# Designs tried in a protein design run: peptides against a protein of PDB entry 5H65. Part 120

Target 1, 294 residues: chain A of PDB entry 5H65
Amino acid sequence: QYLERTPLCAILKQKAPQQYRIRAKLRSYKPRRLFQSVKLHCPKCHLLQEVPHEGDLDIIFQDGATKTPDVKLQNTSLYDSKIWTTKNQKGRKVAVHFVKNNGILPLSNECLLLIEGGTLSEICKLSNKFNSVIPVRSGHEDLELLDLSAPFLIQGTIHHYGCKQCSSLRSIQNLNSLVDKTSWIPSSVAEALGIVPLQYVFVMTFTLDDGTGVLEAYLMDSDKFFQIPASEVLMDDDLQKSVDMIMDMFCPPGIKIDAYPWLECFIKSYNVTNGTDNQICYQIFDTTVAEDVI

## One batch from the design tools (peptide; made by RFdiffusion4, then SolubleMPNN)

Design b2_p14_5_s1 (from b2_p14_5, 6 letters changed)
Fold by OpenDDE base, seed 1:
Order: C-alpha cells, then sequence, then structure tokens
Structure b2_p14_5_s1 (fold): chain B 294 residues (1-294), chain A 14 residues (1-14)
C-alpha cells in the first residue's frame, strides 16, 4: 500500500499507533560514533546488549586458558583432538578438536574446530585459516561452550553471540543432531547447543525536521536501512566508511540545515508509559537508503 | 529513504 506524505506538525498532533510517510531533514543524530550505534539484540526477550570489546574477550579467553583440557574428553566419535603445549613459562595446553562428518574429517574449509584453552589471538588465527571455530571448555562428562559472554561461533571475522537470558546450554555432543557437519550455519549450531542467537543491530536516534515540526525517531535495524550488515560493519573499514558517508550525506557537517538534503522515510508512532507519564514515540521502519534517480 | 530532490512514491510492504 501507498502512504501519502504527512507533515510533521500534523503527526505530532495525532494519537498512536499510526504509520506515516514523511519528508524531512536530518537535523542531528545520536550516537555520533558508529561503534556506539551497533548493539546486540535478542529476538526473544528483546534485551539490548553491548558488543563485547576485544579487551573483554581477552579476559574471558585468558581465564579459560587457565584450565587444562580433560584428557578423558579427547578423541570421541564426534571429533579428533590435538593438544599443543605453548612455549611460555606456564606451559599452557591448548586443545583443538576437529569435528568429523560421519567419522571422517572434512576438508579444512568445511571443518568445525572446537578450541579449548586458546587465547583470542590464537582463536582468531584459526578462524582465519578454518571457517568455523567454537570456544569450548571441559565439562564433567562432555565439552561445553566456554562462555556466552564470548562468541559461541567465530567464522572469519564474524562473531556470533547468544543470549544469556534465553539460552539453555547443551553439551557439545548435541552437535551430533546435525545431519550435515560440513556447512556450519550459525542458527543450526545455536539450535543444537540450546542457544538463542543475538542479532546485530544499528541503534540510533534521528532528529527530523521538515520545517513544520521536529520529532525524534528511533532506528533499530540489522541491514535494511544502510544496506550494510550490522554484523559485519565493526570488522570492516570499508563498510564503516560507507555508513559514515551515508550519514554525512543526510547530515552534512559544517553547513546549515537549510542546505541539508531532504530525506523520505517511513515512521511509526507508538505509546510508551513510564509510571504516570504517557508519551508518544516514533520509530523508522521499512526504509532503505537510496539516492534519488535522475 | 530517498535523499536529494523529490522522492518517488514508495509502497509499504503488507
Amino acid sequence: as target 1 above (294 residues)
Amino acid sequence: AFVFGEPEPYPLPP
């Protein structure tokens, strides 16, 4: 269906919920820094979380590396195990478990690695060489996911996270339920391990002005608005540059708002109640950034 | 979202 353009002054007078098509200028936006706008969102409980920083992951994997792999859990029908002893003062042991497909090791680019006792650097190196890596630890009777505060799956530069609130973790042997142990789809891995995957999202607040009125609109989007995946942007300089360029187009620095380009998008209104206070909020939806075709 | 000039009609998904 087609919505007619509605001026902001008219929207501001109407009750929620409603959907609108608007033409406005982006007066300002928050946060200004891209890394602050990328969050993790749970599709089940809707909790928003910060993406862990490298320093956070370093701590988690360092702590994991203090524990030695259990020999009793090595070399099962599911995986073949290899142990390395690091040439440092502590002689840290790292176990890499190569997941087999029907008892046979697949090609390296199709093989899932379970890493026990690895540092972030070591894990990243392996994820670059191999396609899929899961950080694990020795449980009582089986390998287990190391920590939901860390990625449950690393594929190249992509870190896949799970929701602590909604996940009910199962042991690594539950990967046996996967018929195909060569195509490691994050959602399939998550399901097998009882993980509710978190979704990368852009979270921003736009201040929109069409000359008749001003309103703030919330943006929460994974890959539609910018046509850039939030899951990849933090690890790709070119994608970051692209997002910055897009925002600079909408809100050019160093010039007056009168010279800003017009932006057409869709917004929806909704009611928010905080105690005795009732307010109407707005969210951008079903909008993809595009230049006008001449 | 369209930038620059007059935007063309844009349908909402069902």
Scores: peptide ipSAE 0.010, ipTM 0.305, DockQ to the pose 0.028
Fold by OpenDDE base, seed 4:
Structure b2_p14_5_s1 (fold): chain B 294 residues (1-294), chain A 14 residues (1-14)
Amino acid sequence: as target 1 above (294 residues)
Amino acid sequence: AFVFGEPEPYPLPP
């Protein structure tokens, strides 16, 4: 798409919705902390959610660990089960279910583990070894997903979350519908279990100034703007440093805005109802930070 | 490392 560059002063006078190409300096941005800029977004209901922090997950898994695994649900055609009793914590029972592919256990790097009664620490250790882990609980007739407030799938360091509003959970045996029980594609797992997966997104507010005017534009982007996946940045120090570097480049601390680099981007305007008042908001779209800037 | 803070609300497109 081609759009002529429009000065901010002209944009500020126009009705929404419209699309623009702009060249402006990033006067400021919020939130300043990277952690606060990463959110979970539902593609269906468009709800934005906070990424649960470690403390939140600890509580969920601790609560889950108060229940004893149901023996009748162990060792099915879908999975082989192993039970451990912890030495501490009053003999807490932990069940690990190894999902089989056509009745055969796959290699560890291809094996999905269903964890029942595990702590966050234990789950994370297992996810590093086996790649794919689903926290589960004993349901009435089958294993079920533990809680949508926790990840429905943990793959390495990536936590996959589902939308509580849009999901209609199905029992674990629905994983049988997957022909390939080795790859464990998050979308396929989600579909089998009736989960609408949430998307990691960067959500930031940019204050843009081109010398003719100032406007605020929102960035909601998963992996294009920074060329860094929002889903990975929280668990990767190098990616965090990269994002910080980019933001420091556009908003260098301790210097005047006159020395700031120019940011070229696309923005779209849209109408938002704020109480009884209608206001025009702006969102950055189809924009990637130039490679030479990174 | 991250510092957890209060979330900020954002108006999204309809």
Scores: peptide ipSAE 0.051, ipTM 0.487, DockQ to the pose 0.467
Fold by OpenDDE base, seed 5:
Structure b2_p14_5_s1 (fold): chain B 294 residues (1-294), chain A 14 residues (1-14)
Amino acid sequence: as target 1 above (294 residues)
Amino acid sequence: AFVFGEPEPYPLPP
């Protein structure tokens, strides 16, 4: 899209909704800590949620580990099952179900594991080897997803979450609807299990200043602005460092704003009504940090 | 804590 550049002073006088191209300096931003800016967003109900912390997941999986796997649900046409008994923790039972493709076990890196009774640490170790893990529990007639408060799918270091409000969970046997049971695409798994997948997003507020005016703009972006996926940043120190470097570049500490680089971006205005108060707000869209600036 | 061996019911490559 093409838009003429508009100064902030002019934008601040105009009615919403409108789209603008601007050139401004990033005076400041919130939140200051990267981990506070990463959220989960539902594309259907648009709810923003916090990414569960390790402690939250530990509780969920600990609770799941108190349940005994149902022997009647082991070794189906869909999966082969193996049971372990831990040497501690009162002989905790762990069931791992290896999903087959047309009756044949695929390679380890292509095999989906369904895990009952595993701890977060155990699940993470298995996900590194097999690259696809679903935490499950024994239902009445089939295996079921353990809890939407935990990931419905773990692939390597990426945790995929579903929306509790919008999802209508179906049992594990619905994975049979997938023709290819070697490439476990999160969206396909979600669809088969009745899950509305949540999207990782960066959520930030930018205070922009072009010398004519000051404007606060909202940023909600998954992977375009930084060219770094929000879904990967929390588990990758190098990606975290990269985002921090980008923010420090645009808003360097200990330097006057006159020396800040210019940020060229698109913003859209929109109306927000709170009681009798009508406010115009702004959101950054269709913007990527330029490579020559990085 | 990981307290069990790697699950491999069949000889699969790592």
Scores: peptide ipSAE 0.019, ipTM 0.531, DockQ to the pose 0.017
Fold by OpenDDE base, seed 2:
Structure b2_p14_5_s1 (fold): chain B 294 residues (1-294), chain A 14 residues (1-14)
Amino acid sequence: as target 1 above (294 residues)
Amino acid sequence: AFVFGEPEPYPLPP
């Protein structure tokens, strides 16, 4: 898309919605801490959610671990089941269901595990060994997803979440609809189980200044702006450092704004109604940070 | 590991 550059002072006088190309300096941004900027976004209802903390997951899985796996739901055509009894915790039962591909167990790195009654620690250990794990519980007639407040799929260090508002959960046997039971693509798993997957997004507010005016614009972006996936940044120290370096480059501490680099980006205006108050807001879109800004 | 802070409210597009 081609747009002519528009000064902020002109933009601030115009009605929404409109799209603009701008050149401005990043006077400031919030939140200042990266962990506060990573959210979960629903592409359908557009709600923003916090990424669950380890403590939140501990509670969910601890509660799930108090439930005894239903023997009637073990060892189906879809999966083979193994049961462990813990030495401690009054003999807690943990069921691991190994999903088969056409009746055959795949290789460990291709096998989906359904975990019933596992703690967060146990699930994490299994997800490190097996690339795909779904926390489940015993339903009335089938295994079901444990809780949408927890990941519906864990792949390595990546936690995939679903929208509680938009999802209509289906039982685990619906995984039979997947022709390939080895790759376990998150979107395919979500579709089979009636889950609307949430997207990891960076959510930040940029205060932009081009010398003619000052404008606040929101950044809601998954992987384009920083060229770093929001889904991976929380689990990778190097990616975190990269984002921090980028932000420090555009908004260096202890330096006057006159020395800041220029940011060229696209912004769109939109109307927001808060009660009886109408305001115009701005969002950055279709923008990637260029390295040649230095 | 990240230390989680308080969420900030953002006005979202309609």
Scores: peptide ipSAE 0.053, ipTM 0.501, DockQ to the pose 0.429

Design b2_p14_5_s2 (from b2_p14_5, 6 letters changed)
Fold by OpenDDE base, seed 5:
Structure b2_p14_5_s2 (fold): chain B 294 residues (1-294), chain A 14 residues (1-14)
Amino acid sequence: as target 1 above (294 residues)
Amino acid sequence: AFEFGESEPYPLPP
């Protein structure tokens, strides 16, 4: 889309909703810590959630590890099963189910593992060796997803989460509906298992100043604004550094705002009503960071 | 830590 630039002083006088192209300096932003800006968003119910902490996942998987894998659910047409007994922790049983494609095991880098009884550390180790991992438990008649409070799918360092409110979980055998059992696209896995996948998003508030006026704009973006996926940033030090560098570039510490670079972006206004109070708010959209020469 | 059995249960990448 194309819009002419509008000064903030003019925008602040107009009714919502409207779309604008602006050129402004980033006076300040919240939150200051990157990890606090990464959230999970449901595209269906629109709830924002915190990304589970490692400690939260440890508890979930520790609880799961207290359950013994059901022998009756091992070695089906869908998967081959292997059982290990740990040397410590009272001989904990760990089951790994290797999902087959048309009765044949795919390459290890294309294989989906179903894991029950594993710790977070063990699961993460396996996810580094195989394409995809799903934490599961033994249900009444089939394997089932362990817990939506934990990832339903782990691919390398990427943890995929589902919405507890919007999901209606189906058993693991529903993966049979997938014709291709090698690629394991997260959305396809989610669909087969009745999961509404959550989306990683950067959530921030920008204070923008173009010299004519000041306004706050809300940012909720997955991968466009920074050209860095929110889904990967928490597990990648280099990506974290890149985001920090971008923010420092636009809002450098210890420097006067007169020397700040100009940020070009699109914002949309919208109405928010709280009781008798009507407020116009602003959100950044369809924007990749761009800098003008000053 | 996760421990594999005596035999490799699946071909692992190098």
Scores: peptide ipSAE 0.022, ipTM 0.524, DockQ to the pose 0.016; fails the geometry check
Fold by OpenDDE base, seed 3:
Structure b2_p14_5_s2 (fold): chain B 294 residues (1-294), chain A 14 residues (1-14)
Amino acid sequence: as target 1 above (294 residues)
Amino acid sequence: AFEFGESEPYPLPP
């Protein structure tokens, strides 16, 4: 739909909800550090969560590594199992289960691995080689996802997380419902295991100034604004540099705002109740800025 | 022993 450009001063006087097209300068933004702007968002309960740090994952996997794989759960129709015993660490056992497609082991790059008792380092090594890895534990009757505080699926350097609140976990044998056991689509895996996948999002607060007024608008976007997936940026230096370049372009350090470029975007207003306080907030939507950088 | 930490609350559309 066509929207005429509206000055910020006019927007600030209007009731919510409404949609606007604006042209403004990015006076400032928060947070300043990219890693702080990347969050996990649940599409169902809308909870925003922090992306777990490596240290957090180390703890989870270390705890999982204290458990011995159950021999009774090895080598099913779904997967073939191989066990390693470490020389150190009191003979820690690591089980790797190779998921079969119609009873046949797929090619390594298409094979899903279920890892039981692995460290973060070991899991990362395997994910780089086999692409798809799920950390699991021995349940009472079946393998189960290790912990929703850790990724339910690791593909290369991408960690896929699930919502603890909205998920109702099912056992690993539910992967049998997947017809194609070579293309491990995160959403399909999540559905099979009863997981509501979380979405990586950029979450930022933009202070916008068009010379007539100033307002704060929130950006919550997964891949449109920068044309860069939030899911990939934390693990890719080049993508990080690209985002930094974009932000530096619109909000260059060391120069006055008069020299800033104009940002054209869409914002929507909405009402928010915080206790007894009612306020109007603004969110950026349906906006791409990457074309202006090229 | 790890649980997701809630981010600072952002006022999202209802």
Scores: peptide ipSAE 0.059, ipTM 0.530, DockQ to the pose 0.139
Fold by OpenDDE base, seed 1:
Structure b2_p14_5_s2 (fold): chain B 294 residues (1-294), chain A 14 residues (1-14)
Amino acid sequence: as target 1 above (294 residues)
Amino acid sequence: AFEFGESEPYPLPP
């Protein structure tokens, strides 16, 4: 893609929609804290949601742990079940269902675990050892996904979420539709269970200044802009550091904007109507800054 | 009685 560079002063006079290539300095950006910039986006309804905090998940799993696993749903053709009774005062029962591949238990590192009644800590321990874990509950006739407010799939430290609005949940036995029950691809699991997976995205507002004008541009990107997956950044200190370094490079603290590096990017304009007010907004697209950092 | 972390629910590959 090639576009001629257009000064911001010229862009600000144009009608939308249009696409531009610009060269500008990043005067400022929001939010300043990285964890606030990472959101969940539905590709279908386009709703933006906050990533649940650990405290939120604790509550959900604690509530789930108050329910006793149904014995009639244990040990099916799809999975083998093990039940534990905790040593705590309540004698909480935890069920772990090991999904079989063609009636045979796979290796532990390839085995999907369905956990019923587990706490966040217990689930995290299992996901770290077995990789793939789905929190479930006993339904009327089958196991069901526990709660779409919690991850539908946890792989290592990565939490996969689904859209409550767009998903039409199906029971766990629908995992039988997967031919390969050793490689648990999140999208495949989601499809089998009727889940519309949410996408991790960086959401930021950039104030751009090229000396001719100032323009506010919106950034919504999953992995292209920083060449860092938004899905992994919250759980990886090194990735967080990398993003911070990139932002500090373009918008260094403690110095004047005249000394800031130039940022080359693509922006698109679009019309937004709020009641009787019409305004033109701008969004960054098809831009990678990682190449400029190297 | 069981506590997570005391025993493995499934054997790990060697």
Scores: peptide ipSAE 0.027, ipTM 0.554, DockQ to the pose 0.017
Fold by OpenDDE base, seed 4:
Structure b2_p14_5_s2 (fold): chain B 294 residues (1-294), chain A 14 residues (1-14)
Amino acid sequence: as target 1 above (294 residues)
Amino acid sequence: AFEFGESEPYPLPP
């Protein structure tokens, strides 16, 4: 879709909803710290929530570790089970279930592990050795996902989360519906388990100035704007540096705005009702930061 | 690695 460039002063006078192409300087942005801009977004209910930090997960897994794995749920057609007793004063039981593909254990890089009673540290260690890990608990008749407040799937350094409001959890045996039990695509796992996956998104507020007016626009983007996945940036220092460099380029510290580069982007306006007050807000969409804009 | 923190919520389009 082709849109002609519209000055901000003209946009500010128009009713919503509309779409615009703009050219403006990024006067400022919020939040200033990158880690504060990464959120989880539900595509169904549109809830935004914070990414759980290590302390949050520790509590969840500690609670889970107080439960003893049910022996009757071990070693099914779907998975082979191994039990460890920790060498601590409590003698905590940890169950690791290795999901089989057609009755055969896959290679480690293709194997899904179901972990019951593990701590965050133990889970992370296993996720580094195995491609996919699901924290689980013993249900009444089957293994079940431990807690939607924790990742439903850990792949390497990526934590996949589900929406508590929109998900209707199903038991682990529903993984049998997956024909391919080696790739463990997050969306497929989520579907099998009745989970609505949350999406990692960058959430920022840009203050844009084109010399005719000033406008605040929100950025909610997963991987297009920076060409960097929000799902990976938290665990990758190089990606973090890249985003920081991009933001510093558009908002160079100690430099006057007159010397700032121009940002070309699309924005859409929309109406928001706050009680009795109607407000027009703006969101950046379908925009990629291009190097040639400098 | 990131430090974790919160940011202010903003209104989403309907």
Scores: peptide ipSAE 0.063, ipTM 0.554, DockQ to the pose 0.446

Design b2_p14_5_s3 (from b2_p14_5, 5 letters changed)
Fold by OpenDDE base, seed 1:
Structure b2_p14_5_s3 (fold): chain B 294 residues (1-294), chain A 14 residues (1-14)
Amino acid sequence: as target 1 above (294 residues)
Amino acid sequence: AFVFGPLEPYPLPP
């Protein structure tokens, strides 16, 4: 798209909503730490949530591990079950259910595992081996998703989360509705189980300065701005370094703002009402990081 | 060096 460049001083005087192209320097940004900028966003209710920390997941899976798998729910037409007893003092029972495709066990790299009573460490190990894992628990009539506070699906190092507000959970047997039980697409799994998937997003506030004025603009983006998926960045050191490098280029530490690069981007204004206070806010949109062309 | 740029190409103003 094309918009005429507008100075910040002019934008600050205009009513919302409007769209602008600007040329400005990034004076500062928040949060400074990358892990604080990655959130979970519901596309339906638009709630922003924190990505659960490893410690949070440990607690959830530890609690789940206190419950014994129900023998009556093992070995159905949908899955074959195997039980392990840990050698620790508690003798914890762990059930792994291997989901079948039309009654046949698929190859390990295409097999979905349902894990009951596993720790985070055990689940991660299995995910690395078999790719797709769902943490489950024994319900009254069927296996059920363990907890929406934990991932509903783990694929490699990627944790897929669902919205507690918008999801209406269905039992595991609803996976039968999937014609192809080998691909395990997260959205398909979510749909079968009544889950509204959350989206990983970068959430940042940029303070922009073009010499005529200063403006704060909000960034909420999943994978377009940095050309790096928010869903992968927390688990990949190289991607983290890349984001840090980009931000350092835009806002170099130890250097005066006069030497900062000029940035071109799109921002949109919108009205926000908080009680009796009416405020105009700004959001970055349709903008990506690119190399400077001389 | 990296800069912020539009997702879609746009003509530069004269």
Scores: peptide ipSAE 0.020, ipTM 0.573, DockQ to the pose 0.027
Fold by OpenDDE base, seed 2:
Structure b2_p14_5_s3 (fold): chain B 294 residues (1-294), chain A 14 residues (1-14)
Amino acid sequence: as target 1 above (294 residues)
Amino acid sequence: AFVFGPLEPYPLPP
């Protein structure tokens, strides 16, 4: 037995939790700016965090770049180290540690770099050439992740972040536990380092109207709703345009709602306690945008 | 045109 269509007016009168299939129009949505709708979500503690901006990362990496790499931590069985001295007035030292696979340096496209003392610009340059980059610092006994406020792993244009609340960081030598030191799967790296990876998610509020009632439904989805990964959208103009086009199609500006397309989706209701107030909220689930013949 | 559509039919909750 599957869910049948339920009018919003009926849903609004029912207690939570329940699941519904609805047919409605998207009267409006928020936030209107795409960059505001992309968040980082922890699957364990469920915190939502903002994606750090370039300026935020600059500060973190600039601070890290003031620290001198510890010579005692260079050139281990896990990695070979190379040191650069910048031409700036202070002669900043940057260490790049090339992670080896069974004692052998892999090809550049498979190599993980540990960067110590690099600026954001320098890190980005290296990440464009090498498969994977981890910003690190010299710890007491080993290299350690620089800062969970910065990416723990950069692969191309993708920044992977970890949850500060749920992560229990382990030193970089724990990467030895990875049998395959060429692919550097983010989840595997995170597990080795004691990181709970954050997930990129679209977070939006949809105001739905079926003519019988109006309901606000929450959207929190990584890649299923738009069929576009939230992790990639901020770095790809074409993907951004696609999302914008989809939303404009559902909620076209300057046109009355009567002309909006009808949308079918699943929503679930749930109870939220805000102090002494109980509120019923709604979330879109198991729904994807599909191209239909008009 | 694009429409919202369910991934698959969902069973009724108990």
Scores: peptide ipSAE 0.021, ipTM 0.586, DockQ to the pose 0.032
Fold by OpenDDE base, seed 4:
Structure b2_p14_5_s3 (fold): chain B 294 residues (1-294), chain A 14 residues (1-14)
Amino acid sequence: as target 1 above (294 residues)
Amino acid sequence: AFVFGPLEPYPLPP
């Protein structure tokens, strides 16, 4: 589909919803800090949530660590259990459950660990050594996910979160439904456990100016706009630098806007109700960072 | 330099 280029002044006069191709300069953007632009989005209820900070997770796992693992839930057909007693912290009990594939322990890079009573630090260490980690707690009859305010699955440096509103949690034995207990695809794990996975998204507001008018456009994108996954950027310094470089290129600090590069993108308009007032908003879509044609 | 560019199926005009 071809869209003709439309000046912002014309767009600002038109009713929504419509789609446009524009050519404009990025006068400014919000938020200025990258970590503030990364959010969690539910694909079902569309709620936007903050990515939990380390301090938030510390509290959750500290609380979980106050509870002793239930011995009766250890060593099932699904997993083998190992218990550690910490030398410090009043002899805290930590249980690690190694999920088996058809009764056999897989290699570490394919192994799912269920950790009970672990601290954030311990969980992170395990996630670096093993492919996948799920924080769990002892339920009434089975292990259960610890808390949806914490990751339901940690794979390396990636924290997978679930929607508290949309999820209906099931016990850990439901992982038995997975035929392949080596790959541990986040969506499959989520499905087995009744979790609606949240999506990492970049959320930004771009102020665009083409000389005829000024328009604010909303960006909500997971991995296409920057060609960088929002799910990975917070844990990767190089990716962070890349995003910063891109934004500095589009909106150079200390430089006048007349020297800014021209940007082409697609925006769609839509109606929003704020109480009794209706307004038109704009969102960037089907747009990626591209090299300019010289 | 980089600019905002459309994704397929909205290619840039030649």
Scores: peptide ipSAE 0.020, ipTM 0.554, DockQ to the pose 0.029
Fold by OpenDDE base, seed 3:
Structure b2_p14_5_s3 (fold): chain B 294 residues (1-294), chain A 14 residues (1-14)
Amino acid sequence: as target 1 above (294 residues)
Amino acid sequence: AFVFGPLEPYPLPP
């Protein structure tokens, strides 16, 4: 048996948890700005976090740049190291460690760089030229990840983050456990370093209206709803335009709701307790945007 | 036009 359509007025009277199929119009949504809707979600502890801003990263990397790379940790079996000394900034030292595959340096497009003491600008430049970059620092006996408040892995324009609560960081030498040291799959890197990767998600609140009632439904989705990865949208103007176009079609500005398209989707209800207050909330699930001729 | 649509049909809960 398949779920039949249920009017919102009926749903609003029912206990949770339940699943529903609905047909409604998107009266409004929040937040209105795309960058505000993109968050980081931990699949393990389910914590939601803000995506760090450039200014936040600048501070982290600036702090890291004040520490001198330890010479004893350079040039291991895992990586070859090169050191640069800046002419300004009191002679800041930057170390770049090139991770080897079976003792051989891979091609630039397959190479993982470990950067110690680099600025955000320098790291970004390197990530555009090489496959992958990990910001690191000198530990007592090995290189270590710089800070989970910063990306643990940068690939092109994509920043991969880890959960501070769920991660148990291991030293860089644990990358030796990876058989393939050319593809640098984020999940594999994370596993080797004891990191629980955070997932980029769209987080929105939809106000749905079917003429019988109005309810707010929560959207939390990474790539299925818009068919656009939340991990890529912040750095791609075309993807941003696409999302904006979709939302404008669902909720056209400057026209009345009577002219809005009808939307069919699944929602689930669930109970939430905030102190002494119990409330029923709704979440969109198993739903995607599709083009249809109405 | 773009519409919300289910990924797949969903069975009734018991």
Scores: peptide ipSAE 0.025, ipTM 0.624, DockQ to the pose 0.032

